# Designs tried in a protein design run: peptides against a protein of PDB entry 3OAK. Part 66

Target 1, 145 residues: chain A of PDB entry 3OAK
Amino acid sequence: DDLEQYLDEKILRLKDEMNIAAQLDIDTLNKRIETGDTSLIAMQKVKLLPKVVSVLSKANLADTILDNNLLQSVRIWLEPLPDGSLPSFEIQKSLFAALNDLPVKTEHLKESGLGRVVIFYTKSKRVEAQLARLAEKLIAEWTRP

## One batch from the design tools (peptide; made by RFdiffusion4, then SolubleMPNN)

Design b1_p18_6_s3 (from b1_p18_6, 10 letters changed)
Fold by OpenDDE base, seed 1:
Structure b1_p18_6_s3 (fold): chain B 145 residues (1-145), chain A 18 residues (1-18)
Amino acid sequence: as target 1 above (145 residues)
Amino acid sequence: SEETKKKREEILEKTINS
């Protein structure tokens, strides 16, 4: 119906914005590596983060979020950057918190690749202990029989 | 424990790759 269509469009727009932000940050950091210009800072994801968190926190959007595979864009945001660094602490913390409240199922993990990335956060020595624990909590919930 | 963590990882890998 009209409401469902509106919500789908809203989520798909955000998905596009997230993907663009991720690519722009990758491009910025690649250029930083190539040129040595340390003034180049990747900020596009951080700028968009409040909007992402706002959407992910709305219970009435859960089905639309999952049905449109927004979690694929969440996975992309969590991947390591070209210089080997991880997304900012704030991005990690906010996304893990948001994921904790979503009714994520096996099919969503498969189509997004999110499970594998979150496992990485439970194992990486570069991840803050606080965030590693959040990642572990998610894995425990997703693997619960 | 590390053992529990590994078991969960294995379950997740199998589930995602199934």
Scores: peptide ipSAE 0.028, ipTM 0.584, DockQ to the pose 0.041
Fold by OpenDDE base, seed 4:
Structure b1_p18_6_s3 (fold): chain B 145 residues (1-145), chain A 18 residues (1-18)
Amino acid sequence: as target 1 above (145 residues)
Amino acid sequence: SEETKKKREEILEKTINS
């Protein structure tokens, strides 16, 4: 219906914005590596983060989020950056918190690749202990009967 | 525990990769 279509379009727009933000940050960091210009700072994801968190926190958007595979964009945001670093502490923390309230199913993990990335956060020595624990909680939730 | 963590990871990886 009209509402469903409206919500789909809203989520798909956000998905696109997230993907663009991720790519712009990647481009910035690649240029930073190439030129050595340390004044280049990747800020696109951070700027968009409040909007992402807001959307992910809306119960009425849960089905739309999952049906449109927004979790793929969440996965992209969690992947390591060109300089080998991880997304900012705030991005990790905010996304892990938001994911905890979503009714994520196995099918969503498969189609998004999110499960593999979150597992990475439970294993990586570069991840802060606090965030590793949040990742572990998600894994526990997703593997719960 | 570490063992429990490993088990969950294996289950998830198997499920995701299936």
Scores: peptide ipSAE 0.027, ipTM 0.575, DockQ to the pose 0.041
Fold by OpenDDE base, seed 5:
Structure b1_p18_6_s3 (fold): chain B 145 residues (1-145), chain A 18 residues (1-18)
Amino acid sequence: as target 1 above (145 residues)
Amino acid sequence: SEETKKKREEILEKTINS
């Protein structure tokens, strides 16, 4: 129906925006590595983060989010950057918090690749302790029978 | 425990990669 179509289009637009933001930040950081110009700062994901958090927090969008594989874009945002660093503390914290309230199922983890990335956060020594604990909480929830 | 953590991770990895 009209509402379903509207919600699908909204999520698909956000998915596209997230992917573009991630690629622009990667391009910026690659240029930083190539030129040595430390003034080049990747900011596209940070600028878009409030919109992402707002959408992920809406209960009425949960089905649309999961059905359109928005979690693939969430996974992309959580992956290590070209310089080997992780996304900002705020991005990690906000996304883990949002994921905690979504009814994520095994099929969503498989099609998005999100499960493997979150496991990485439970193992990495580069992750802040409080965020590692949030990642552990997600793993515990997703491995329940 | 660390053992429980590793077990959960293995289960999740197998599930995702299957």
Scores: peptide ipSAE 0.026, ipTM 0.571, DockQ to the pose 0.041
Fold by OpenDDE base, seed 3:
Structure b1_p18_6_s3 (fold): chain B 145 residues (1-145), chain A 18 residues (1-18)
Amino acid sequence: as target 1 above (145 residues)
Amino acid sequence: SEETKKKREEILEKTINS
């Protein structure tokens, strides 16, 4: 219906925006590595983060989020960057928090690859302990019988 | 525990790959 179509379009637009932001940040960091210009800072994801959080927090969008595989873009945002660093603390914290409120099922994990990335955060020594615990909580929820 | 953590990861991997 009209509402479903509206919601699908909203989520798909955000998905595109997220993917673009991720790519722009990758491009920035690759250029930083190539040129040595340390003034180049990847900020596109951080700028878009409030919108992402807003969408992920809305219960009425949960089905649309999952059906359109927005979690794939979430996974992309959580992946290590070209310089080997991780996304900002705020990105990690906000996304992990938002994921806790979504009824994520195994099929969504398969479609998005999110599960493997979150497991990475439970193991990495580069991840803040607080965020590792959030990642562990997600894994626990997703593996619950 | 670490053992519990490992088991959860294994379960997740199996479910994701099933």
Scores: peptide ipSAE 0.027, ipTM 0.590, DockQ to the pose 0.039

Design b1_p18_6_s4 (from b1_p18_6, 8 letters changed)
Fold by OpenDDE base, seed 4:
Structure b1_p18_6_s4 (fold): chain B 145 residues (1-145), chain A 18 residues (1-18)
Amino acid sequence: as target 1 above (145 residues)
Amino acid sequence: SKETEELREKILKEVIES
C-alpha cells in the first residue's frame, strides 16, 4: 500500500512534468510563429527526455505507468507541433524504444490515444524510415492475439 | 491467419476510433 502510493505519486509527478514540458514547447513555438523570432527554440521535452526514458525503462514501474495513464503524456509528446513539425528524432526514437518493453494493452491505447498517434507514424511521409519501422513494430505487438 | 488478421483489423479500428 505504501509502496503503491509512493509509485503512483512518482508517476503522477512525472506525468505532470511531461504535460508542462509539452505545453511550454507549444507556447514557445506558437510565439516563434507569431513573432518570427527564430531564436526561440522548444527544448523542454528534450531536457526532460532522459528522466522520461529512465522511468519508462523500469520494470517495477510498468503497472503504475499503465494504471495512471502516463501513456497519455507519451502520446502528447509524440503529437505534431504548432509549426507542423514532429517532435525531435531523439524523442521519437527513445519513446518508441521504451514503449516496446511495456506490456501495453488495448485498453491503455484507448484511454491514452497512443495507438492512433503511433499509427500516424507508420503512415506519415515526414517520419524517418527507421522510426516508421519502429512504429510498425509497436502496432504489430499491440495487435497480436 | 484469417483469424489473426480479423483480430488485428478489429483492434486497429478500435484504436483509431478511440
Scores: peptide ipSAE 0.056, ipTM 0.656, DockQ to the pose 0.034
Fold by OpenDDE base, seed 1:
Structure b1_p18_6_s4 (fold): chain B 145 residues (1-145), chain A 18 residues (1-18)
Amino acid sequence: as target 1 above (145 residues)
Amino acid sequence: SKETEELREKILKEVIES
């Protein structure tokens, strides 16, 4: 119906914005590596983060979020950057918190690739202990029999 | 508990290798 269409369009627009932000940050850091210009800082994801968190926190959007595979864009945001660094602490913390409140099922993890990335955060020595624990909590909930 | 852990590992494998 009209409401469903509106919500789909809203989520798909955000998904596109997230993907663009991720690519722009990748491009920035690749250029930083190539040129040595240390003034180049990737900030596009951080700038968009409040909007992402706002959408992910709305219970009435849960089905639309999952049905449109927004979690694929969340996965992309959590992947390591070209210089080997991880997304900012704030991005990790905010996304893990938001994911905790979503009714994520195995099928959503498979179609988004999010499961593999979150497992990485449970094992990586570069991840802050606090965030590793949050990642572990998510895995425990998603694999609960 | 062992059975639960085995199930967890099975699910993880399916998710990670998908």
Scores: peptide ipSAE 0.067, ipTM 0.665, DockQ to the pose 0.034
Fold by OpenDDE base, seed 3:
Structure b1_p18_6_s4 (fold): chain B 145 residues (1-145), chain A 18 residues (1-18)
Amino acid sequence: as target 1 above (145 residues)
Amino acid sequence: SKETEELREKILKEVIES
């Protein structure tokens, strides 16, 4: 119906915005590496984070989020950056918290690639212990019988 | 339980390989 279509379009727009933000940050950091200009700061994801968290926290959007594979964009935001660093602590923490409240199923993990990335966070020595524990909790919940 | 852990590992494998 009209509402369903509206919500789909809303989530798809956010998905695009997230992907653009990620790419812009990547471009910024690549340029930083190439030029050595330390004044170049990647902040597009950080700027958009409140909106992302707000959407992910809406129970009435859960089905739309999952059906439109917004988790793929979440996965993209969690991937390592060109300089090998990880997204900010706040991004990690906020996304893990939001993911904890979504009814994520195996099929969503597969189509988004999110499962693999979260596994990375359970094993990486570069990840803060607190966040590694959150990642492990997600894996445990997603693999419940 | 052992059965639960086996199921968990199976699901993880499927997720990671996708």
Scores: peptide ipSAE 0.074, ipTM 0.668, DockQ to the pose 0.033
Fold by OpenDDE base, seed 2:
Structure b1_p18_6_s4 (fold): chain B 145 residues (1-145), chain A 18 residues (1-18)
Amino acid sequence: as target 1 above (145 residues)
Amino acid sequence: SKETEELREKILKEVIES
């Protein structure tokens, strides 16, 4: 119906915006490595984060979020950057918190690749202990009988 | 329980391989 179509388009637009933000930050950091220009700062994901969190927190959007595989873009935002660093502490914390409230199922983990990335956060020595615990909490929830 | 743990391990493996 009209509402369903509207919500689908809204989520798909956000998905596109997230993917663009991630790529722009990657490009910035690649150029920083290439040129040595330390004034180049990746800020696109941080700028978009409030909008992402706002959408992910809306209960009425949960089905649309999951059906349109927005979690794939969440996974992309959590992946390591070209210099080997991780996304900012705030991005990690905000996304883990938002994921905790979504009814994520096995099929969504498979189609997004999110499960594999969150497992990484439970094991990595580069991740802050607080965030590793949040990642572990998600894994525990997703593996619940 | 043991059964619950086995199920968790199965699901975890599936998640990792997804």
Scores: peptide ipSAE 0.056, ipTM 0.651, DockQ to the pose 0.032

Design b1_p18_7_s1 (from b1_p18_7, 6 letters changed)
Fold by OpenDDE base, seed 1:
Structure b1_p18_7_s1 (fold): chain B 145 residues (1-145), chain A 18 residues (1-18)
Amino acid sequence: as target 1 above (145 residues)
Amino acid sequence: SQKELEEKLTEEWEKLSS
């Protein structure tokens, strides 16, 4: 219906924006590595984060989020950057918090690849302890019998 | 490498989700 179509379009637009932001940050950091210009800072994801959090926090969008595989873009945002660094603490914290409130199922984890990335955060020695615990909580919920 | 990491993560996920 009209509402469902509107919501689908909204989520798909955000998905596109997230993917673009991630690629722009990757490009920035690759250029930083190539040129040695340490003034180059990747900020596109951080700038878009408030909008992402707002959408992910809306209960009425849960089905639309999951059906349109927005979690694939969430996964992309959580992946390590070209220089080996992780996304900002704020990005990690905000996304893990949002994921905790979504009715994520195995099928969503498979089609997005999010499961693999979150496992990484449970094992990485570079992740802050509090965020590692959040990742562990997510894995526990998703693998619950 | 990135490929090796992805393979390892896939294996871990399959193990946990079995």
Scores: peptide ipSAE 0.031, ipTM 0.616, DockQ to the pose 0.911
Fold by OpenDDE base, seed 3:
Structure b1_p18_7_s1 (fold): chain B 145 residues (1-145), chain A 18 residues (1-18)
Amino acid sequence: as target 1 above (145 residues)
Amino acid sequence: SQKELEEKLTEEWEKLSS
């Protein structure tokens, strides 16, 4: 199926881009820590976020997203950064919102590790209350019998 | 169950994030 192949390639490219963005931000923050240069700001994920949100919001991409484990990259984007900080409020909010509309199953949570990370957001004292509630909503949906 | 799944995920995260 040409369409399926096209969609797979699209998602896989995005997955790569997301992983690269995450690594670049990590590199930036590590350098910031090492050099003390506070002008170094990690912005690669933020720059790519609109594209990520756009893709995650497409109903016709849901199967491709889940089948290609794009949620692993989403998980990576949500993980704490080298300096101990969390991803930007915008990243958290946008990703949680997008995840809410995906038909995520237990198998996807296992293969991506996303479930563990989102639960973290329900418990962390560093997370904004609004986002913690969004995370709680996701966990509730994913853990339904 | 819902509780068991949540607990499992929480435990796994605690191990990972420690």
Scores: peptide ipSAE 0.035, ipTM 0.605, DockQ to the pose 0.163
Fold by OpenDDE base, seed 5:
Structure b1_p18_7_s1 (fold): chain B 145 residues (1-145), chain A 18 residues (1-18)
Amino acid sequence: as target 1 above (145 residues)
Amino acid sequence: SQKELEEKLTEEWEKLSS
């Protein structure tokens, strides 16, 4: 199926872009720590965020997103950074919102590791209350019988 | 450490998803 193949390739490209963005931000922050150059700011994820949100919001892409484990890249974006800090508030908020509308199954959580990371957000004292509540909502939905 | 955190999170997830 030409359409199916096209959609797969689209999602896989985004997955790659997300992973690259995450790594570039990590590299930037590591360099900032090593050199003390405070002008170095990690912005790659933020720059790509609108595209990520756009894709995650497309109902017709849901199956493709889940089948290609795009949630792994979402998980990566949510992980703590080298300096122990968390991704920006907007990244967290946008991703949690997008995740809420996806038909995520247990198998997707396992293969992506997303479940563990979202649980972290429910328990971390570094996470803003608003976002912790969003994380809690996701966990509740995913663990519902 | 990251390893310790992952272990704890895995444990918590297993409890919630069981």
Scores: peptide ipSAE 0.024, ipTM 0.606, DockQ to the pose 0.895
Fold by OpenDDE base, seed 2:
Structure b1_p18_7_s1 (fold): chain B 145 residues (1-145), chain A 18 residues (1-18)
Amino acid sequence: as target 1 above (145 residues)
Amino acid sequence: SQKELEEKLTEEWEKLSS
């Protein structure tokens, strides 16, 4: 119906914005590495984070989020950056918290690739202990029989 | 490498999710 179509378009627009933000940050960091200009700072994901968190927290959008594979963009935001660093502590914490409240199923994890990335956060020695525990909690919930 | 790590983690996930 009209409402479903509106919600789909809303989520797809956000998905596109998230992907663009991620790519722009990658481009900025690559340029920083190539030029040595330490004044170049990747800020696009940080700027968009409040909007992402707001959308992910809305219970009425859960089905639309999952059906449109928004989790693919969440996965992209969690991947390591060109300089080898991880996304900011705030991005990690906010996304893990938001994921905890979504009815994520195995099929969503497979089509988004989110499962393997979250497992990475449980095993990486560079991840803060607090965030590793959040990742472990998600994996435990998703692997329940 | 990162690619090798991702492949390994994907395999681990498939085992856990089966």
Scores: peptide ipSAE 0.034, ipTM 0.627, DockQ to the pose 0.864

Design b1_p18_7_s2 (from b1_p18_7, 8 letters changed)
Fold by OpenDDE base, seed 2:
Parts: C-alpha cells; sequence; structure tokens
Structure b1_p18_7_s2 (fold): chain B 145 residues (1-145), chain A 18 residues (1-18)
C-alpha cells in the first residue's frame, strides 16, 4: 500500500532525526565536560521538538508510530544526560502530554523501554513535581485492565 | 491493586528494556 509505505518512511525518518539529535546533544555535553567550555550548549533536541510533538499528536499516525517503535526514540530523549541533568522541562512536558493520547500497549512499552523510564520520572527527586504527576498519570493509564 | 500491578510492570519493563 502506497500510503502505508509513505507513512512508514515518514516516521522512520523522524526516528532517525530524533536519534541523531539525541546523539549530537550527548556529544556536545560530553565535550563540554571534557573541555570545560561552558559556551557549548545542547540544542538539537529542542530544535526538533516541535516536529516531534506535531507528529505524535496526529491520531492517524498512531499505528505507524507504534509499529515502527518511535517510542524508543522518545525513551532516548527522556534519558538522563551526560552531565547528570535531565532533559529540559519543555521536552519532558511535551513528550508526556503526547504520550497520553497514544494507545500504548504493554508490548510497545517493552520494545521501547519507555515504561521503565517513565517510572523513573515518578520517583526521581530531580524531576519537577508537575512532571512527576504527568508521569504518574501515564503509569496509571498503562496499568489499567 | 494498582500499586501491585505497577511493581509487576516495573519488573517486566526493567528486565526487557534496553
Amino acid sequence: as target 1 above (145 residues)
Amino acid sequence: ELEERRRELEREWEELSA
């Protein structure tokens, strides 16, 4: 099916872009740590975030998103950074909001590793209370029968 | 009940997660 192929390619391209953005930010922060150059700022994820949110918010893309394991890239974006910090408040908030509207199943959580990461956000002292509540909401939804 | 299920899922996801 031409449409299915088109959508798959679109999502896979975004997945690649997300992974690249994450890696570039990691590289930037690692270099910042190694060199002490405080002018180095990780901005690749932030720049791509609007596109990610736009795609995740489209109901007609839900199956394609889940089938292509885009949630793995979402998980990667939520992981702690080399300097020990967490992704920006905006990234956390936007992703949690987007996840709330997806028909995520256990199989998707397992293949992406997203479940474990979101649980982390419910427990970490480094996470803002507001975002911890959003994470808790997701966990509650995913644990329902 | 919810907390128990949460713990179960946590174990499953931690084991299978990358």
Scores: peptide ipSAE 0.039, ipTM 0.616, DockQ to the pose 0.122
Fold by OpenDDE base, seed 1:
Structure b1_p18_7_s2 (fold): chain B 145 residues (1-145), chain A 18 residues (1-18)
Amino acid sequence: as target 1 above (145 residues)
Amino acid sequence: ELEERRRELEREWEELSA
């Protein structure tokens, strides 16, 4: 199927872009810690966020997203940063909203590690209350029979 | 059982983030 192949390639490219963005932000913050230069700001994920949200919101891409383990890159984006901080409020909010509309199954949670990270957000005192509630909603949805 | 699974996942995350 030519269409399926095209969509696979598109999602895999986005996955690579997301991973690169995450690494560049990590590098920036590591350098910030090393040099003490507080003017260094991690911006790569924020710049790519609109594209990520656009893709995740398309119902016809759901199977392709899940089959290619794009959720692994989503998990990476949600992990704490080298300085101990969390990704921006906007990133958290946008990703949780997008995840709510995906038919995520247990196998996807296992292969991506996303389940562990989302549970972290339900417990962390650094997370905004409204986002913690969204995380709880996801966990409840994913763990139901 | 669901709570047990949550606790398990939380522990795994804490170990990785420590």
Scores: peptide ipSAE 0.025, ipTM 0.581, DockQ to the pose 0.163
Fold by OpenDDE base, seed 5:
Structure b1_p18_7_s2 (fold): chain B 145 residues (1-145), chain A 18 residues (1-18)
Amino acid sequence: as target 1 above (145 residues)
Amino acid sequence: ELEERRRELEREWEELSA
């Protein structure tokens, strides 16, 4: 119906905004590497983060979030950056916290690629111990029989 | 059993997300 369509469009718009933010930050960091200009700072994801967290926290949007594969954009935000570094501590922490409250199923992990990325966070030596533990908690929840 | 299932899912996620 009209409401369902509206919610779908809202989530798809956010998905697009997240993908654009990720790409803009990648472009900024690639230019930083190329030119050596350390004044270039990637801030698009950080600027959009409050909106992302707000949407992910809405229980009434859970089905729409999962059905439209918004988790694919969450996965993209968690991937390593061009210089090999990881997204900011705040992005990691906020997203892991938000994911804990979503009824994520195996099918969502497969279609988004999120499972693979979160497993990376449980194993990487570059990840803060606190965040590695959060990632491990998610994996434990998602592997329930 | 849980550990076996965990390893199975990890393999599935890695394969399908590649």
Scores: peptide ipSAE 0.037, ipTM 0.597, DockQ to the pose 0.073
Fold by OpenDDE base, seed 4:
Structure b1_p18_7_s2 (fold): chain B 145 residues (1-145), chain A 18 residues (1-18)
Amino acid sequence: as target 1 above (145 residues)
Amino acid sequence: ELEERRRELEREWEELSA
């Protein structure tokens, strides 16, 4: 119906915005590595984060989020950056919190690749202990029989 | 290198989710 179509369009638009933000940050960091210019700072994901959190927190959008594979963009935001670093603490914390409230199923994890990335956060020595615990909680919930 | 690690993690996920 009209409402469903409208919501799909909104989520797909956000998905595009997230993907663009991620790519722009990657481009910035690649240029930083290439040139050694430490004044180049990747800020696009941080700028968009409040909007992402707002959308992910809305219960009425959960089905639309999952059906349109927005979790693929969430996965992309969580992946290691070109310099080997992880996304900011705030991005990690906000996304893990949002994921905790979504009715994520196995099929969503497979089509997005999110499960693989979150497992990484449970094992990485570069992740803050607080966030590693949140990642472990998610894995426990998703692997529950 | 990161790709190899990602493949390992994917296998681990498949085992855990099975």
Scores: peptide ipSAE 0.029, ipTM 0.594, DockQ to the pose 0.914

Design b1_p18_7_s3 (from b1_p18_7, 8 letters changed)
Fold by OpenDDE base, seed 5:
Structure b1_p18_7_s3 (fold): chain B 145 residues (1-145), chain A 18 residues (1-18)
Amino acid sequence: as target 1 above (145 residues)
Amino acid sequence: SRAEEEERLTREWDELSS
């Protein structure tokens, strides 16, 4: 199926781009910590965020997104940064909003590690209350019978 | 259960994140 192949390639390319963006930001922040150069700012994820949100919001891509484990890259974007801080408020908010409309199943949570990360956001005292509530909503939806 | 499994995974991730 040419269409399925095209969609797979599209999602896998985005997955790679997301992973690269995350690593570049990590490298930038590590260098910032090492050198003390406060002019170093990690912006690769922020630059790519609109594209990520756009793709995640397309219903016709849901199966391809889940089958290719794009949620693993979403999980990576939500993990703590080298200095122990969390990703920007905008990244958290946008991703939680996008996840709300995806038909995520237990299998997807396991293979991506997304479940445990989102639960972390419900419990962490460093997370803004507004985002903690969004995380709680996701957990409630994923754990319902 | 699903909830219990997620709790276990959460504990493991918390250790890695600290």
Scores: peptide ipSAE 0.027, ipTM 0.556, DockQ to the pose 0.206
Fold by OpenDDE base, seed 1:
Structure b1_p18_7_s3 (fold): chain B 145 residues (1-145), chain A 18 residues (1-18)
Amino acid sequence: as target 1 above (145 residues)
Amino acid sequence: SRAEEEERLTREWDELSS
């Protein structure tokens, strides 16, 4: 129906914006490594984060989010950056919190690759303990019989 | 290495979700 189509378009636009933000940050950090210019700061994901969190927090968007594989873009945002660093603490915390409220199923994890990335956060020594615990909680829920 | 870890984690996840 008209509402469903509207919501699909909304989520797909956000997905594109997220992917662009991630690529721009990657480009910035690659240039930082190449040139040694430490003034280059990757900020595109951080700027878009409030919008992402707002969308992910809306219960009426859950089906649209999952059906359009927005979680693939969430996974991309959680991946390590070219310099080996992780996304900001706030990005990690906000995304893990949002994921906790979504009815994520196995099929969504396979489509997005999110499962293996979140497992990484449970085992990485570079991750803050608080965030590792959030990741563990997600894995426990997703692997529950 | 990072690549080896990612491969291992991918395999473990696939086993859990298959």
Scores: peptide ipSAE 0.026, ipTM 0.544, DockQ to the pose 0.579
Fold by OpenDDE base, seed 2:
Structure b1_p18_7_s3 (fold): chain B 145 residues (1-145), chain A 18 residues (1-18)
Amino acid sequence: as target 1 above (145 residues)
Amino acid sequence: SRAEEEERLTREWDELSS
């Protein structure tokens, strides 16, 4: 119906915005590495984070979020950066918290690649203990029949 | 502020989804 189409379009726009933000931050960090200019700071994901969290927290958008594979963009935001570092503590914490309330199914994990990335967070020694526990909780919930 | 921005974004999407 009209509302469903409208919501699909909005979610797809957010998905695009997230992907652009991730790429812009990657470009900034690559330039920082190349030039040694430590004043270059990647801020695009941080600026967009409140909007992402707001959308992910709305129960009535769950089907639209999952059907349009927004979780692929969430996965992209969780991947390691060019300098080998991880996304900010705030990004990790906010996304893990938001994911906890979504009815994620196996098919969504496969099409987004999110399962693989979250497993990484359970194993990496560079991840803060608090965040590793959140990742473990998600894996436990997703593997439960 | 960050809080004000989050509130604005929340209102925008609340109107969108209902």
Scores: peptide ipSAE 0.021, ipTM 0.506, DockQ to the pose 0.021
Fold by OpenDDE base, seed 3:
Structure b1_p18_7_s3 (fold): chain B 145 residues (1-145), chain A 18 residues (1-18)
Amino acid sequence: as target 1 above (145 residues)
Amino acid sequence: SRAEEEERLTREWDELSS
């Protein structure tokens, strides 16, 4: 119906915006590495984060989010950056919190690759303890029979 | 390597989820 179509378009637009933001940050960091210009800061994801959190937190968007594989873009945002660093603390915290309230199923984890990435956060020594615990909570919920 | 680790984690996840 009209509402479903509207919501699909909204989520797909956000998905595209997220992917663009991630790529722009990657480009920035690659340039930083290449030129040594430490003034180059990747800020696109952080800038878009409030919008992402807002959308992910809407209960009425859950089905649309999952059906359109927005979690793939969430996974991309959580992956390590070219310099080996992890996304900002705020990005990690906000995304893990938002994921906690979504009715994520196994099929969504597989098609997005999100499960693998979140497991990484439970095992990485570079991840803050607080965030590792949030990741562990997600894994525990997703692996429940 | 990073790739090998990711592959391992993927397999582990698949086993847990199946």
Scores: peptide ipSAE 0.027, ipTM 0.534, DockQ to the pose 0.669

